# Designs tried in a protein design run: peptides against a protein of PDB entry 8HF1. Part 226

Target 1, 320 residues: chain A of PDB entry 8HF1
Amino acid sequence: NVMLYATKPTEVMVSFPHQEQVLTVTRLISAEIEKFYVSLDLMNIGVQPIRRSKSLQCLRDPSKKSFVKQLFNDFLYQMKEYGIYAASIAIISLIVEFDIKRRQAETLSVKLMHRTALTLCEKIRHLLVQKLQDMTYDDDDDNVNTEEVIMNFSTPKVQRFLMSLKVSFADKDPKDICCLVFVERRYTCKCIYGLLLNYIQSTPELRNVLTPQFMVGRNNISPDFESVLERKWQKSAIQQFRDGNANLMICSSVLEEGIDVQACNHVFILDPVKTFNMYVQSKGRARTTEAKFVLFTADKEREKTIQQIYQYRKAHNDIA

## One batch from the design tools (peptide; made by RFdiffusion4, then SolubleMPNN)

Design b2_p24_8_s1 (from b2_p24_8, 7 letters changed)
Fold by OpenDDE base, seed 3:
Structure b2_p24_8_s1 (fold): chain B 320 residues (1-320), chain A 24 residues (1-24)
Amino acid sequence: as target 1 above (320 residues)
Amino acid sequence: MKKLSEKPIELVGGLVEGYVLEPP
């Protein structure tokens, strides 16, 4: 019961300006996805066979169309919340997913649907990469992974997060670091992981200091849909973090009771805290006496965030 | 409404404005 250890980490709130400027490329990408949704609604993919799960519960395989729309909506969210650099990484995950689904398609109509989605993802990737290259003089793909490009094409939230990491960990001993980063969505874990790998590699003060890993919580995936590869990855990532081979872990859920993660000295909450349980459980991972619990908030939502944290602190003290 | 006292913590070098949320 993580609630029993009343560790009092230092709670820090970092404010960031609201992004008012929408890039032309983000408007073009959004318009292409909207046009694709209109075309997708007109596609006749036939009646899909209900996959009988072993449990005799007809898991309604979500309409293959609904799943395609969900992936693009999650991509649009990531592009808006994290920026076009993060979107260039996120789109690769969609390309891989739609290529797998295209190959696994039982009908020509479903195969065509996933092929059309894949072609759109390739177009989006090209538009994003071209925009990242507008600031680089050389056509080499490696030139888009500089600290400058990452910072300039990230949202103010992500900029403040990366700056907070640099300030917190520059030239420190990697053994003294145990950091958790919480995000709301599963797909954000992979996206922020890829962004952090590139940022750490481009930042000399962090290159030999931070070794990131990511973990996706089990609760959002039917165990029947969790690939054997994802389960192996999660076990390996947890083991690397326990062994000290990784010192920064990105999570989309509070690590379940029984993932004995060592006492963390830093906990970053990159996305808004939506529930009391998320607040208490994430804060309860900051167990060192000098531990920091860092929240990010838009300037416009600062007062609302302060009020919410005060309510959560009061509720936590009334239970203790 | 009890306001949390916000002390600006200079996270090293003035680049990141952070606020310590102290109980009132």
Scores: peptide ipSAE 0.133, ipTM 0.619, DockQ to the pose 0.023
Fold by OpenDDE base, seed 5:
Structure b2_p24_8_s1 (fold): chain B 320 residues (1-320), chain A 24 residues (1-24)
Amino acid sequence: as target 1 above (320 residues)
Amino acid sequence: MKKLSEKPIELVGGLVEGYVLEPP
């Protein structure tokens, strides 16, 4: 009987100050999105033919207005939870999606709706980039991708996450690193991936140490073209992580899809742990002898987080 | 209710306050 001493990972909770972003630019962007919602509600797009697409989501939004609002609400969430720098990356994904939807539009009214959304995204992108440039004292350095700019325009949560990565992985051998980063939303995976690429490139002690990838869940709102490319990309990203060509993987609902990921030595939970299943499955990936399981919590939510983790540990021990 | 024992971890240089969540 090899008692596999299931080496319990060291559980670490990192706290961060709850800071409301009181930036004029974030208020302006939010107000422009709210004005757009009022205009969007007044748009007559006609009765859209229900394509008999087997996707349950096409049944919920025959107008496609709810989908547009969902993307902007997700962007507002990224801006609030991760900061202006992360928002400057997130807005590019909306631009790409609305341009695809504009080109795929079956009616002039739907084409105009997506064009109006795209125009708003370009305005938002300009406002974000301009705000990132306001900190570059050198008029000539268009480089908004410095460690300083990334840190200053990130939320306290993201700052603590980046600092935790730097402390954990500075000057380590890439082969000794197998890291998972869990986030709640699929769009956060790509946003944090883009942020990490720029942060790693601007941080000499991480540049040759961390190679990030991301994975998003298969629950594609758009079943057609994006779903095939995303599925190919997911397979490639998983293979790179298995082959050791990537050593940091950003995940959302990957655990629900039965994706077998190797045992990791670091697991970061960037967003709040909302379910027992997420806690057990994410923690269960930290299987090496020196494995760390790192949680991030706002100071105001610290006690609630501790109690929730205690309940999850108790429930896990009662099942095991 | 047994509270988790919180040990402050100085993550290098005082920049990140972390707590080890040990079961009591």
Scores: peptide ipSAE 0.150, ipTM 0.669, DockQ to the pose 0.024
Fold by OpenDDE base, seed 1:
Structure b2_p24_8_s1 (fold): chain B 320 residues (1-320), chain A 24 residues (1-24)
Amino acid sequence: as target 1 above (320 residues)
Amino acid sequence: MKKLSEKPIELVGGLVEGYVLEPP
């Protein structure tokens, strides 16, 4: 029972300046997505054949337009919350998903919709990569995956997170590290995973120290090939983390489902803690001696965050 | 309102400004 284990990790709050990345490229991308939504609303996709398999997903979006909008809205969120570099990784996930949906399309109209979405994602990817390249001093090194580029094109939250990792784990024995990183959204797990792979590879002090994995929620009840692949990935990622072949796990709400993850010495909460359950369950994973539970907050939200943590601590003590 | 005490912590080397949240 995670609630009863009175693990007293050191609770750390890292503040970051609320800086909206007001880049012209982010405005252009947002405007292109909004134009695409107008075009998408005008697309006649026809009546989708009600497949007899009442998978709850077919009930959620009979037009398949809402799913397309959801993916782009999740992308826009990631670009805003994590920055342009994270967005360049996030857009690849959209490209993969829309290409699969394009291939699986049962009608020409649905195929065209997903093709149009895919073309937009490719355009967005080019705009992002071009902007990342504009900051590389050497025109000859197409490698946008440097520590400098990652840091400069990340939000202050992500910068402070990466700095916290570097400081916490530089030149440590990888066996002594058991780190969880909690994020709110499923797609953020993949985005932050890709960002961390590139950051670790570009940071000598971390390259042989941190081995990241990610775990996404089992939200897809659908037996689709994607869901099978994701389930296989999750099982493999969990096993690698249990075996010590991975020492940093990026998670969404999955750990709430009773996945037995070992006691960790570091727990990072990259996104705001929105629920008491998330607070208790994530904190309850920081079980080792001298475990750290690290929260990130905007300076403007610091006082509100402190009050919320106090309320959660009080509520936890009233149940214990 | 009871506030958590904020102690400034230097997360190794001055790179990250943070606060230890202590119970009041």
Scores: peptide ipSAE 0.109, ipTM 0.620, DockQ to the pose 0.023
Fold by OpenDDE base, seed 2:
Structure b2_p24_8_s1 (fold): chain B 320 residues (1-320), chain A 24 residues (1-24)
Amino acid sequence: as target 1 above (320 residues)
Amino acid sequence: MKKLSEKPIELVGGLVEGYVLEPP
């Protein structure tokens, strides 16, 4: 009987202003992706030879086009939710994925489809990087990875998150920190990880304090798409966090099943809590006596979020 | 519709306003 001394963490809600960033670059990128979708729908990729591997549901030709659209939709979501700086990191993940898929293409038509997607990603990357550079007045310092650039090109949510990290952890002993950051989507973990690496490197008060890692939940859907390298990397990242070599772990909400992560003193929920299970599991990681469970909400959604958290608290108390 | 200035919001180094969610 491990008495889970569920020390109830202090629940903190951080509000951020709702800003619809209507940047010209964001509109251009969205319009280029929409044009690409029209062209993609017109592409004849042919009927692919069904490799009769019994276990893989025959990913029919629509699945390859749908996967391309899914990656760009996930990118558009990240650009909207996290900002232009985060988008400049997120687009690199798409470039890598489409380059792999281009090399693995069994037909010239599929190879061309992934090449066209890759060319669009390179154009998007250039537009994003150019926009980040337009704020660096000094022609000499092409360093788009400054605290100022990161903050200016991040959404208010990400700005408040980074400020919350700085206030919470500036000049602290790294050993006293065990932090989890929960995000909704798998691809967001890599994006926020890259953003945090650059932010920590640019912030002297955090450079020797925070060592981030990321972990993507086991996608039960397709173990075949997780490269052996990604699985090895995930195991290494978990081990580094367990050994205290990393003190901040970024996790996707899909971590619901069974990752025994240490008791943490800080849990940040960067994305909206959509399910009771996510609330209970994420909160259940904040187990130290002074643990903080930090939620982020838009000012316009604050009341709705508070009501939802009270409903989850009530439901949790009725089960406990 | 006020054109949201494409200017970066000067994050005045404002305290992260957090609210403690007390149980009702």
Scores: peptide ipSAE 0.091, ipTM 0.590, DockQ to the pose 0.032

Design b2_p24_8_s2 (from b2_p24_8 with E4D S10E V20R P23L D24P)
Fold by OpenDDE base, seed 5:
Structure b2_p24_8_s2 (fold): chain B 320 residues (1-320), chain A 24 residues (1-24)
Amino acid sequence: as target 1 above (320 residues)
Amino acid sequence: LPLDSEKPIELTGGLVEGYRLELP
């Protein structure tokens, strides 16, 4: 009986200051989205035919208005939790989604609804990019992708995360790195992936060290074209990570999908750990001898987070 | 409305102070 001494990963907690100040641009964007919701509620889009797809019936708003509101609510969450720079990437995903939905619209009223949402996203993108340009002397969109701009327009949580990556991986051999980054939301995976691509490209110490990839959960609300492309992309992303062509994987739901990922030496939990299962399964991916399991917490939530982690550790030791 | 040039968010440039979680 080889007692596999499961080397317990080193657990690290990184604290960050609570961001109390809301930027004027963030307030303006939030107010424009709220005005849009009032207008959206007044839109008569007619009764949409309920396509009888057996399994996903309960979550489909027959009006498609709830889907529009969900995307903007997910954007507002990303802007609040990750900052203006992350929001400038997140808004592009909404633009793409609403353009697809506009083209797929079965009625003129639904087409107009998605067009109005798209016009709002374009306005929001302009407001975000203009704010990022406050640190640049040039009107070129490429000048907003510097380490300085990314850091300045990121929340304290994201700043601490990026600093933790730089300290952990600067000038290391990329073959020695197998990193997972867990986030709560599906859309955050794409947003943080885009942010990391730009940050790594702007940071010489990481440029040839980290190759990021992301995974998005299979629970697609929209069953058709996006689900096939996303499934192909997920399979490719997982294969690249297995082959070592990617050494940092961003994911939200890897564990629910039964995705077998290799043993990692670093696991970052960017968002709060909400469940015991998430704690055990994410920590259980940090299996190398020198593995690190890194948690991020706001200073105001530090004590509560510590107590929760102690409870999870106790419960895990009672089962093991 | 002039987007007031709000001062750059002060980089609270503190070192990543990670502490090791030890059970008491």
Scores: peptide ipSAE 0.029, ipTM 0.505, DockQ to the pose 0.034
Fold by OpenDDE base, seed 4:
Structure b2_p24_8_s2 (fold): chain B 320 residues (1-320), chain A 24 residues (1-24)
Amino acid sequence: as target 1 above (320 residues)
Amino acid sequence: LPLDSEKPIELTGGLVEGYRLELP
């Protein structure tokens, strides 16, 4: 029973300009991934034995190809929605996953498939880092983690989000901050977490103010099959946030599953509110009138967003 | 291929234009 608390947070909308300009590096990366998909479809990896273990393995495409495509599609989404700086962090997660899968490959053909994917990820990483260096005087990888580089190579949405954090939390007492950041996708939690770590470290006004954590939601398909490590990490992250050792939590929509997170004084919705449940669950974490519920919208979608939020408010009041 | 130095994504102005969601 999700107790629908009648919460009256201050709802704030932050508009951002629509990014129409596609960077040439983004086009090049997209084209390389498309070429890789053609190559991947031609790869004979054999019929993978349908290991009938009912539960974890149902998500394993018997070909393992769909999982590879899913990871690159999620990367392409992150690059588009959050920018090339976020993409430079996101690609590292793919590298780690493909290296693990390459080592765990039961066949030479599957090993080769993951090796080819890994080689593409390294090429993509190089292209992204090289582009981030366009604003740096030195070829040092540490020099790409400045506030200026992060801001410049983030989408207008992410720029406005980071600026909203800076304005909201600059020089505040860390104890007075309880912030949730909602994102749609599981992989975005890690990407935005990495971006925030670098941004906070590069922003003196935030360095000792914000301590971020992330929650990767439980895989809806079977809680039994989350790695023991992922479950331990999730429990630890929640506990750190409860204990006040972390004051900013990045969450995917999985807080819908009744993860008992404390009431927060700030809730940021970084991605579009697509469902009534997402609206109610996220807003339900901002329990006071002093709490801020911040939405981000493209200028072109402002009116549509207002109308959608009005409908959700009406529906919420009819249930409360 | 020399990635043409595409102009940095213009920092869309430094103002957090946060406004209270006025619903009709």
Scores: peptide ipSAE 0.030, ipTM 0.479, DockQ to the pose 0.036
Fold by OpenDDE base, seed 2:
Structure b2_p24_8_s2 (fold): chain B 320 residues (1-320), chain A 24 residues (1-24)
Amino acid sequence: as target 1 above (320 residues)
Amino acid sequence: LPLDSEKPIELTGGLVEGYRLELP
């Protein structure tokens, strides 16, 4: 009986300083979004015609305003948690979404609502890009995608994550890398993917070493709202990761039961581990020899995070 | 059976520059 010693991954905790600094641009953007919410609440979008589309969810007027607020709230979260540089990427996703919804609007009032949201997103984008340009000598928008600008305009958590990638993967063979990055939110996957593309392209030691992809878990709430395009993209991204054409995968859900992903040598948890299942399933992907499981914690929450991880380890050993 | 000593969580520290201080 060869006891397959399941190679337990090395667990690493990376601490980062608490970010207390609130940039003037961040305050301005937050205030503009709050003013927009007041305007949005006063906006009469009228009773939407009940289209007999089988999904009962499109029926109520509050759902359209609620969705607009949700997107801006998710943007505000990303700006706070990941920084100004990540926010400059995140805002593009809102621009695309509101332009689609503006074009699909069934009423003039709904079209105007999405147009107003889009105009605010363009203003926010301009404010963010202008702030990134404070470190550039040339007015060329492409000069904001340097390692220095990305690092300076990222939160301490993201800076530590990027440094951990650089230290872990600088000048390595791409074939020897199988990396997972877990994040909490669906929209964070796209944002961190865009940030990583620019960071890898600006970092010579990571050029041709890391090829990122992202995957968003199925929203259990509305499988019908996943565009055919998103489903095709998810299948392509998984296939590229299986084929080794991508060696870093960003995921917002623990890969649901049935997504067979190969054994990984690195697993990064960028956001706090909130559940035992998330801990076990993410750690369970780090199965190669010398695999690393990396957690990030604020210095203020370090002791609490350590205690939580010890509880999860104990609970895992009691089940195994 | 030796209780496989749970490998201690390795704590890596370092100074990382924060956001650029806005000069007043």
Scores: peptide ipSAE 0.048, ipTM 0.527, DockQ to the pose 0.038; fails the geometry check
Fold by OpenDDE base, seed 1:
Structure b2_p24_8_s2 (fold): chain B 320 residues (1-320), chain A 24 residues (1-24)
Amino acid sequence: as target 1 above (320 residues)
Amino acid sequence: LPLDSEKPIELTGGLVEGYRLELP
């Protein structure tokens, strides 16, 4: 029971400035997605026959339109919360998903819907990459993966996170590092993983120091081939982290489900702590006094965050 | 429309200003 451990990690709060600027590319992309939703609502894809053999997901969205909107809404969230660079990685996940769904489409109308979504994702990717190239002299896609481009096109939250990693881990022995990064959303794990791979590769002080992995929560609902691959990936990622072949693990809140992850010396909470359970469980992974538990907060939300953490500490002490 | 070269996202320059959460 993680609640019973009197964990006394060093709690650190890192403030970041609130980003009020919305890039024109972000507005344009949002408008293109909204136009696509209007078009999507007008698409007649027919009522899919409820075949008894279809996964519970096919029962939840007989039109498959809500799932398409969910993916784009999650992308819009990632673009807003993590920035243009993270969005350029996040859109690849949508491209992969819509290509899979296009190939799996049982009807021409559903195939066309997923094709239209895919074409929009390709357009969005082009707009994002073109914007990243504003800092590059060469049109080569590889030149957009520099530390400078990553930092410049990341939100202040992500910038402070990357700086915190660099300051914390530059030129350290990889064996002495056991780091967890908690994010709220499942898809953010993949996005931040891709961002970290590129950042670490572009940062000499981290290249041979940090080896990231990600863990997505178990989607118990769909036995689809993708879910089998995701389950295999999760098992491999956990094993690599246990074996010390990976020393940074990106997790969504779903580490609650009894994954015995070793005690870590660093725990980063990239997104706001919304629940007492998330606070206790994430903090409970930082078991030593030398361990760091790092929170990120916007300057405008700093006082509210402090008050919330105080309430969680009090509630934790009242149960201990 | 050429997406105007919008100013880069303001770099949070400088040291990681973290404060130890000494809650009162």
Scores: peptide ipSAE 0.025, ipTM 0.490, DockQ to the pose 0.035

